# Peptides against a protein of PDB entry 7BDX, part 11

Target 1, 212 residues: chain A of PDB entry 7BDX
Amino acid sequence: EMGAAACTLLWGVSSSEEVVKAILGGDKALKFFSITGQTMESFVKSLDGDVQELDSDESQFVFALAGIVTNVAAIACGREFLVNSSRVLLDTILQLLGDLKPGQCTKLKVLMLMSLYNVSINLKGLKYISESPGFIPLLWWLLSDPDAEVCLHVLRLVQSVVLEPEVFSKSASEFRSSLPLQRILAMSKSRNPRLQTAAQELLEDLRTLEHN

## One batch from the design tools (peptide; made by RFdiffusion4, then SolubleMPNN)

Design b2_p29_7_s4
Fold by OpenDDE base, seed 3:
Structure b2_p29_7_s4 (fold): chain B 212 residues (1-212), chain C 212 residues (1-212), chain A 29 residues (1-29)
Amino acid sequence: as target 1 above (212 residues)
Amino acid sequence: as target 1 above (212 residues)
Amino acid sequence: LMDELFEQTLKQLAVPELEELAKKAAKPA
């Protein structure tokens, strides 16, 4: 309980830029984010065995950790820190997103995807994520999720790649061939207006890049 | 490990007034400080049994909790919150300071005493602490500590009482009769200049209050 | 409790700073 409470409180206050700067200004940030990755990995590995109640103190704790990473990545200095000093955490998040089944830990996936999206605002972060082995297969896997919020945040991450010519040009052929275009097209017909808009915009951006 | 890391990070950032305001501005502050008291109590109760290594993750966690309380109490709004909404935590800190043996958990005692001193800057907090049952016997117990930093922070707390006429007048007879004046006099001869000064000033203040 | 923080965090999407946008825009196509 107390660990989850402390982490939840830290999550709440990390919504402030000043708090993110304070987190990163200390000598403990590196260790914290290293252990964060290990803790998240241990939790996800435990899910394939025992039915850990999703409402456990452990799940709350991991959820708060993902929230903290997301909030840190929302700030420019936080993105810079993660990309320069916490690449292992980014690799862990990418791995965990691959290990989680469609429909499994939906809210956790949303936070992890948001953290990656926030990191992708930094060009170096976008390069790092998009050049990760299995990135495009991971997008395919995640776009098979039945959850509209998961799919929305995947589409936003894809859009971040597509809108950056320096990144997209390297993988444009693989993106065009290995994106589930039929799934994205189905999402553009979703009753969820946020998902519909994101899918429509991505399809328009992809079409524009085919004609140039 | 991760709980201790998160709590240690929260301790570090709680040195900022903005972070203290962010901690207190949420709906979670009451729950957090309630669980904090329970966690500190559980830890101290476990010390009388098994030789818990003082360097354990649990001890680091409790140390960080005491640090957070101290940092919150250093800010005016934090003192007001603790005095108005977390009295049980203050009662717990007073109890734990009584339960710990002289020379036991010295650093933790220092942080707890600092938190009480910071709370005592608020007149309502000073009244609450000084009117607590067994407060003067507790001061006697704590002034028997072999640690100079423990004794220094006890002397500061006593000085906060003595410098407030409204509080001191109610207990002046008991303070004069039940303070270990010979111990304080011995401290005024300490080679530790901080302890020496604090003991000297307190003795001067007590003498001034005898002549009026 | 977690749901409220989740909803708050859903609003914490990074927006490119004007300087980051300016650096992207300053690269000639």
Scores: peptide ipSAE 0.193, ipTM 0.780, DockQ to the pose 0.170
Fold by OpenDDE base, seed 1:
Structure b2_p29_7_s4 (fold): chain B 212 residues (1-212), chain C 212 residues (1-212), chain A 29 residues (1-29)
Amino acid sequence: as target 1 above (212 residues)
Amino acid sequence: as target 1 above (212 residues)
Amino acid sequence: LMDELFEQTLKQLAVPELEELAKKAAKPA
């Protein structure tokens, strides 16, 4: 209980750039983000397949941790910190996104995907994420989610890779062969206008890169 | 572990006025400070008399909570919040200061006393604390502490009462009869210069108020 | 309460800083 309440307050105040700088300016940041990864991993491993303890203190706590990571990654110094000093946390987030089933822990997946997207604005972060073993299979798995918000955030992450020639040139052949293009095309016909637009833009970007 | 780490980060960033305003501007502040009191009370009740688990994760967590309360009370809006909306927490802090033995949990006592002193800058807070049942017996108990830093913070709290005529007039007779003046006089001869000065100033203030 | 914080966090999409954009643009084709 009290830990979840403290973490939730820290999440709320971490929306401020000054608070993120204060968190990172301390000697405690490394330890905090190390334990964060372990805590999130422990929670996901404890989830029995069909029982979403969505309203538990533990779920609230892990959700707040993912929120903090997202807010830290929204700021340039936070992205730089994560990419340089907390790579294990990024690896953990990628792992957990693979371990979660489609439709499972939707809101948590959205926050984790947002954190990865925010990190991908840093070229070093984008390289690190996109060069991760099993990254393209993971995108295929995540695009199988029934939730439109999960799919939207996956499409944004894919777009970050496609829009960076230095990164896309290394994996362009694998992206063209292994992306679920039929699924992205189905998303471009979605009634959700945000998902529709993101899928349409990504398909246009991919077509442009086939002709160059 | 993770709760203590999150709480410790929140403590560090709560030194900023903007962070305190952000904590209090949310709907979570009431719940957080309610659970804070209960958590601190549970910890103090679990302490076996001779075993100071000073280095435990639990002690670190409770210490960070007391630090947050102190930092909140250092700011005008934080004092106003505590006095209006979190009186039960103030009552809990007074209770715990009574339950802790002399020499027990010294650092925690110092933070709790600092929080009460900061609240006492608000006239409404000073009235609330000084009119608390058993306040003068509690001061006598706390002045029996072997730690000079505990005694220093008790003397500062007493000085806040003595310097406010509206408050001191109600209890002046009880203060004169029930304060351990011999102990305060012994502190005015301390080798600790901060304790010596605070005890000397308080004795001078008390003498001045006897002649008016 | 968690939903409000979630909705607030959904707005925390990182935007490339001018310096990050300049580093991307300054790499020669």
Scores: peptide ipSAE 0.195, ipTM 0.781, DockQ to the pose 0.169
Fold by OpenDDE base, seed 5:
Structure b2_p29_7_s4 (fold): chain B 212 residues (1-212), chain C 212 residues (1-212), chain A 29 residues (1-29)
Amino acid sequence: as target 1 above (212 residues)
Amino acid sequence: as target 1 above (212 residues)
Amino acid sequence: LMDELFEQTLKQLAVPELEELAKKAAKPA
């Protein structure tokens, strides 16, 4: 309970750039983000057995942690910190996104995907994420999610890769062959306007890069 | 572990007035400070049996909570919040200061005393604390602490009462009779310059108020 | 209880700073 309350307050205040700088300026940031990854991993591993009530203190705690990571990654110094000093956390987020079943922990997936997207704004972060083993299979898996918000944030992450020639050129063949293009095409016909637009833009970007 | 890390970060960032306002602006602040009191009480009650290692995650967590309360109380809106909405927490701090033995949890005592001192800057807070049952006996107990920093912060709290005529006039007779004046006089001869000065100033204030 | 913070966090999409854009652009093609 108290931990979840403290973490929730920390999440709320981490929306401020000054608070992110204050979090990162302390010697405790490294330890915090290390334990964050471990805590998130432990939580996701616990889901296979017990019907952890979505409203448990533990669920709230992990949700707040993912929110903090997202807010930190929204800031340039936060992205630099995560990419330079907390790669294990990024690896954990990628792993957990792979371990979660379609439709499972949708809000948590959205926050984790947002954190990865935010990190992908940093060229080092984008390289690190996109060069991660199983990244393209992970995108395929996540694009199988029935949730439109999950799919939207996956498409944004894919677009972040496609928009960077230095990253995309290395994996362009694998991306084109391994992306579920038919699924993305189906998303471009979605009634969800945000998903529809993101899928259309990505298809246009992919077509443009096919002709170049 | 993770709770202590999150709480420690929250403590660090709570040194900012903007962060204190952000903490208090949420609907979660009341719950947080309610659970804070309960957590601190549970921790102090656990000390009577087990040699809780001073460096335990629990000890660090409670220490960070006391730090947060101190930082919140340093800000005008934080004092107003504590005095208006979290009186139970103030009661808990007063109780825990009474329950802790001389020399026990010195750092925690210092933070709790700092929080009470900060609250005492608010006239309503000063009234609430000073009118608390057993407040004067508590001051006598705390002035028996062998730690100079504990005694220093007790003297500052006493000075905050003495400097407010509206508060001191009501209890002046009890204060003069129940304060360990000989102990304060001994502190005025301390080799600790901060303790020495605080004890001297308080003795001067008490003498001035004896003649008025 | 967490929905408001979630909705606030959904707005925290990173925008590349000029320095990050400059670092992207400064790589020779």
Scores: peptide ipSAE 0.203, ipTM 0.784, DockQ to the pose 0.177
Fold by OpenDDE base, seed 4:
Structure b2_p29_7_s4 (fold): chain B 212 residues (1-212), chain C 212 residues (1-212), chain A 29 residues (1-29)
Amino acid sequence: as target 1 above (212 residues)
Amino acid sequence: as target 1 above (212 residues)
Amino acid sequence: LMDELFEQTLKQLAVPELEELAKKAAKPA
């Protein structure tokens, strides 16, 4: 309980750039983000055996941790920190997104995807994520999710790769062959306007890069 | 572990006024400070039976909680919040300061005393603390501590009462009779310059109020 | 309680800073 409450408060205040700077300016940041990855992994591994109540203190705690990582990654110094000093956490987030089933922990997936998207704004972060083993298969897995918000944040992450010629040129053939283009096309016809727009923009960007 | 790490980060960032405002501006603050008191009480109660390692994750967590309360109380809006909305936490801190033996959890006592001192800057807080049952006996108990930093923060709290005529006038006879004046006089001869100065100032303030 | 923070965090999408954009643009040379 108290740990979840403290973590939830830290999540709330981490929306401030000054708070992110304060978190990262201390010697405690490295340890915190190291334990964050382990805590998230432990939680996701526990889901296969026990029907953990979605509103358990543990689930709230992990949710708050994912929120903190997202908020830290939203800030330039936070992205630089994650990309330089907490790559294991990024690896853990990528792994956990693969371990979670479609429809499972949807809100947690959204936060983890947002954290990766925020990191993808940094060219080093984008390179690191896109060069990660199984990244493209992971995108396929995540785009199979029935949740529109999960799919939306996956599409944004894909767009971040596509919009970076240095990254996209290395994997362009694999991206074109291994993206679920029919699924993305179906999303461009979604009644969800945010998902529709993101899918449409990505399809336009991909077409522009096919003609070049 | 992770809870202690999160709480420690929250403690670090709570030194900022903007962070204190952000903590208190949410609906979560009341619950957080309620659970804080319970967590501290549970920890102190556990000390009577088990030699809890002073560096345990639990001790670090409780230490960070006391640090957060201290940092919140250092800010005007934080004092107003504690005095108006978290009086049970103040009662708990007063109780725990009574439950801890001389020389036991010295650093925790210092943080709790600092929080009470910070609250005492607010006239409502000073009234609330000084009118608490057993407040003067508690000062005697705490001034029996061999630790100079504990005694220093007790003397500062006593000085806050003495410097407020509205508070001191109600209890002046009890304060004069129930303060360990000989102990305070011994502290004014301490080789610790901070303790010496604080004891000397308090003795001067008390003498000034005897002649009025 | 978690939903409000979630909705707030959904707004925390990073935008490239001018320097990050400049670093992306400068590599064609």
Scores: peptide ipSAE 0.198, ipTM 0.782, DockQ to the pose 0.163

## One batch from the design tools (peptide; made by RFdiffusion4, then SolubleMPNN)

Design b2_p30_3_s2
Fold by OpenDDE base, seed 5:
Structure b2_p30_3_s2 (fold): chain B 212 residues (1-212), chain C 212 residues (1-212), chain A 30 residues (1-30)
Amino acid sequence: as target 1 above (212 residues)
Amino acid sequence: as target 1 above (212 residues)
Amino acid sequence: SEEKRREEARIEALRNLAAEKEKVIEELKA
C-alpha cells in the first residue's frame, strides 16, 4: 500500500521536467530504474495464474512505475539517461510487451509503448530499440491486440521508425516482407479517429517510401 | 526494495517547493500521509523484538517518509496541509517520539523533530503540537537522549515554543516547573558547537522571560 | 551538437504527425 502510494505520487510529480532532472541528478536513479525493470517483470510473470485484480496495490505500483519511465523519456536528459544507463530496462519493456497476450494488461501495454515512443525521439534510442532482436515481429504481435489504444501506440512507434531513413533502411526488407498491410488498412477505417488518422498517415508514409 | 527506492526518490525531489505543491495538489495526498503515519507506527512497533538492521529496506523506507514530511512542512502550503488535513500524522509523530527509548532510532528521531520544528513555524501548527497531551514531558524525555543531534533539534523546538508568547504563556507554569535546567546548562558547555549555541540561546531566552 | 540538432528535427517531424512526446499523468488510471 505505502509503496504504491509513494510511486503514484512520484509518477504524478514526474510530469515536471525539473522533477525528472532531480530524479536523474541523484545517485539513486540507476538503482531505481534497475529495480523498476525487475518489479515490472515480476508482475507480468505473476499474471499467468492469479487473476490479479486491476485495482490491486501491485497493479497500481507497476502502472506508476511505467508512468515514471514514460515521463522520464519525455525529457531529453531522461531519454539520454535511459539509452545510456538503463538499457536493461528498455530490454525488459520490450520483453514484457512480447510476453503479454493480446488484450492482456492493456493499460500497462499503453504505458510501455508510450515510453518506447518517447525513447524513439532520440536517434540513439530509436536505433537501440529498432535493432533489438525481434523488434519488427514484436510490433506486429502488438498490432494484433484487439484494443484500439494499444494499436494506436504501436502505429505511432512504427511511424517513428519509418520517419528515420537511417533506421528504416536497416530493417526495410524485413519490414516490407512482414507488414500486416490488411490489418493497417482495416485500422484506417476504424471508428476511433485517432487510430484512423495514425493508420492513414502510416499508409501514406509507406507509399512515399515505396516510390523512393 | 522498490518501495524504498521510490520513497527515497520522492524524498529527494520533495526538497523542491514546486514538488511539494504538486504532491499536495493531487487527490492522493491525504491517503499518502495517512498511510505514512501507519507505516511509521508499524515500524516503531516492530523494534521491540527484532534488531532491525539500520540499513534495511524498511528503515530506508521509513526514513524517506519522515524526510518527505519534513520537506512538506518546510513549505507554507505544506504546513497548512499538515495542520489542517493531517493532524493524525502529527499525533503519530508525537506518539512515536515518546515510544522510542533514548538512543533508539536516532536518525528517525531527528527527522521527526525536524518535521515538528517546521510545523511549528506556523502558529496554528505550533499551537496544535504544544497543546498535545504530554508535549512538555515529551520534550524532556527527548532531551534525555544521549545523541547530540536529537538534543539539538529538541532545543530548537523548545526555542520555537518559547519565542511565541501566546503559546508559551499557556504552558509557562508547567514549563518552568519541569525544566531540566542542569541538563540544558550541560549542553551549553557541549563540544558540539551547534548544540552549545542552541543551549546558550535558549538559556538567554529563558532568562529574558524570567525578567518579564 | 549534431545529435541535438537531429533530435530537434525528429521532434519537429513527429509534431507534424500530431505525435508529440507523451507525458502520462494519472488520467490513464481513471
Scores: peptide ipSAE 0.132, ipTM 0.814, DockQ to the pose 0.017; fails the geometry check
Fold by OpenDDE base, seed 4:
Structure b2_p30_3_s2 (fold): chain B 212 residues (1-212), chain C 212 residues (1-212), chain A 30 residues (1-30)
Amino acid sequence: as target 1 above (212 residues)
Amino acid sequence: as target 1 above (212 residues)
Amino acid sequence: SEEKRREEARIEALRNLAAEKEKVIEELKA
């Protein structure tokens, strides 16, 4: 309980850039983010057995951790830190996103996807995550989620890749060959306006890339 | 481990006034400080059995909690919050200080004493803690500690009481009757310059009060 | 730095797509 409460407070204050700088300026940051990855992994591995109530202290703790990572990645120095010093955490997030089934731990997926999106703002981060083994299949796996928010954040991450010619060119063949076009087209007709817009924009971007 | 790490980071960033304001501005603050007191109490109660290694995750967690309370109390709005909304935590800290033996959990005692000192900067806080049952005996109990830092922070807390005539007048009789003058005089001769100075200053303040 | 300039350009490109960097608040827990 106390750990979850402390972590939740830390998550809340991590919305401040100054707090992120303070977190990273200390000698504790590396250890914290290392343990974060391990903790998140342990949580996800525990789900295969017991239906962990999403409102458990453990769940809240992991949500807070994912939120902290997201907020750190929202700041330039935070992205640089994660990409340079906490790559294992990024690998863990990618792995966890792969290990979770569609509809499973939706909120956690959203937070993790948001963190990866933020990391992808940094070109080095984008390169790192996009070059991760199975990254493209992972995106499509995640896009099969029934949750609109999960799908939205996947589309945003895809768009982040598509918008960078240097990165996109490396995976363009695989990307085109595996693109779940029908799924994205279906999303462009979604009643969820955010999902609809994201899907439409991505489709437009993809069309532009095919004509060039 | 993760809880301790998160709490340690929260402690570090709580040195910022803006972070303290952010902590208190949320709806989670009351719950957090309530659980904090309970957690600290549970820790101290666990010490009577097993020599908890001071470097355990649990110990570090409790240190971080005490540090957070101290940092919150260092800010005006934090003091007001503690005095108005988290009195149970203050009572817990006083109780824990009484339950610990001389030489036991020195670092925790120091942090708790620092928090109480910070609370005592607020007149309402000073009144509250000084009117707590057994407060004066507690001060003398703590002053028997072999650790110079514990004694230093006790002396500072005593000085905070002595410097407030409105508060001191209520307990002046008990204070004078129980004053461990020989102990304070011994501290004024300490090789620890901070302790020496604090003891000397307190003795001077006490002399001034006797002549008025 | 060139890297910073590239990052700024990416941020601008992402903003133009309403895909700004995200700060997460606890409201996502509900």
Scores: peptide ipSAE 0.159, ipTM 0.819, DockQ to the pose 0.017; fails the geometry check
Fold by OpenDDE base, seed 1:
Structure b2_p30_3_s2 (fold): chain B 212 residues (1-212), chain C 212 residues (1-212), chain A 30 residues (1-30)
Amino acid sequence: as target 1 above (212 residues)
Amino acid sequence: as target 1 above (212 residues)
Amino acid sequence: SEEKRREEARIEALRNLAAEKEKVIEELKA
């Protein structure tokens, strides 16, 4: 319980850029983010057996960790740190997103997707995650999720790739050949206005790229 | 390990006043400080059996907790919060300082004494801790510690009491009757210059109060 | 300098999509 409480407070204060700078300016940041990845991985591996209640202290702890990573990645120096010094954590997040089944750990998926989106703001970060093996299949796996919020954050990440010609050009063939167009079209008709808008915008962006 | 790492980072960033305000401005502060006291108590209770190695993750965790309390108490709003909303934590710190034997958990004692000193900057805090049952005997118990740093922080806390006439007048008789004068005189001759100075200053303050 | 300019342009493009930097303060309400 105490660990979850401490981590939750750290998550809350990490919304401040100055706190992120303080976290990263210390000699303990590397160790913290290394163990973060290990902890998240251990949690996800534990799900295959016990129906971990969504509200367990362990779940809250992992949510806070994912929240901290997201808040760090929201800051320029935080993105630089993650891309240069914590690539293993990024690999772990990608792995865990692949290991989770549709509908499983929705809140964690959302937080991890938000963290990847923030990392993708950095061109070096975008290159790193988009060049990860199985990245495009992973996007489609995630887009099969029944949760509208998960799908929304996947669409945002896809848009982040599509908006960068240097990155998109390298994967354009695979992207076009595997694009779940019917799924995205269905989302463009969603009753969720955020999901609907994101799907429409992505479809417009994709059409623009096909005509260029 | 992850809990200790998170708590250590929280301790590090809590050196900032803005971070303390952020911690206290949230809805989770009360729960955090409540569990903090419980965690510290559980740790100290565990010492009677296992020689907990000073460098365990548990020890580091508790040190970080005590450090957070110290940093919170260093800020005006933090002192107000502790005195108004976390008196149980203050009671726990006083209890634990009494439960620890001379030479036992030196680093923890120092941090807890620093936190109490910071609380004592607030007149309401000083009143609260000084009116605690057994407070004066506790000071002398702590002053029997073989560690010079523990003794230094005890002397600082004693000075905080002595410098407040409204508080000191209520306990002056007990204080004068139980004062370990020979111990303080021995400290005034210490090879540790910080301890030596603190003991000399306290002796001067006490002499001034006797003549008034 | 070119990489920095490209990153700035990217950030601007993402902002135009209302895709601001994600800060998570509270638990995502389900």
Scores: peptide ipSAE 0.076, ipTM 0.793, DockQ to the pose 0.016
Fold by OpenDDE base, seed 3:
Structure b2_p30_3_s2 (fold): chain B 212 residues (1-212), chain C 212 residues (1-212), chain A 30 residues (1-30)
Amino acid sequence: as target 1 above (212 residues)
Amino acid sequence: as target 1 above (212 residues)
Amino acid sequence: SEEKRREEARIEALRNLAAEKEKVIEELKA
């Protein structure tokens, strides 16, 4: 309980750039993010048995950790830190996104996707995550999620890849061959306006790339 | 381990006034400080058996919590919050200082004393702690500690009481009758310059009060 | 640095696509 409360407070204050700089400027940042990845992984591995209620201390703890990672990744120095010093954490997030079933831990999945999106703002970060084994299949797996918010954040991450020619060119063949076009088209007709817009924009971006 | 890491980071960033304001401005501050007191108490109660190594995750966790409380109390709004909304935590800190034996958990004791000193900067806080049952005996008990840093912070807290006529007048009789003068005089001859100075200043303050 | 300029350009491109940096607050716990 106390750990969850402390992490929650840390998450709240990590919305500040100055706080992120303070976190990263300390000697303890590396250890913190190392343990973060392990903790998140341990939590997800424990879910296969008992449907832990979303409101458990453990779930709140992991949720706060994912929030902290997202807020760190929202800052330029935070992205640099994650890409240079915390690659294992990024690998863990990608793994956990693959290990979670559709509809499972939706909120956590959203936060992890948000963190990856923020990391993808850095070109080095985008290269790192997009070159991860199974990255493209993972995107499509995640796009099968029934949750509109999960799908939205997947589409945003896909768009981040598509908008970078240097990255997209390396995966263009696999991307084009495996693209769940019907699913994205269905999302472009969603009642959720954010999901609808994201799907439409992605389809437009993809069309422009096919004509080049 | 993860809890200790999170608390340690939160402690580090809580040195900022803006972070303290952010912590206290949230709906979770009350819960956090409530659990903080319970966690500190549980830790101290568990010490009577196994000499937990100073470097355990649990000790680091409690150390960080005490550090956070100290940093919160260093800020005007933090003192106001503690005195108005977290009196149970102050009671717990006073209790724990009494329950710990001389030389036991020196670092934690120092942080708790620092927090009480910071609270004592607020007149309402000073009144609250000084009117606590057994407060004066507690000060003398703590002054028996072999650690110079513990004794220093006790002397500073005593000075905070002595320098406030409105508070000192209420306890003046008990204070004068129970004052460990020989111990304070011994501290005024300490090789530790900070302890020596604090003891000398307190003795001077006490002399001025006897002549009025 | 060239890397910083590329990052800034990418941030600008992503912002133009309503894909701003996401800061997450506790509202997702509710």
Scores: peptide ipSAE 0.135, ipTM 0.815, DockQ to the pose 0.017; fails the geometry check

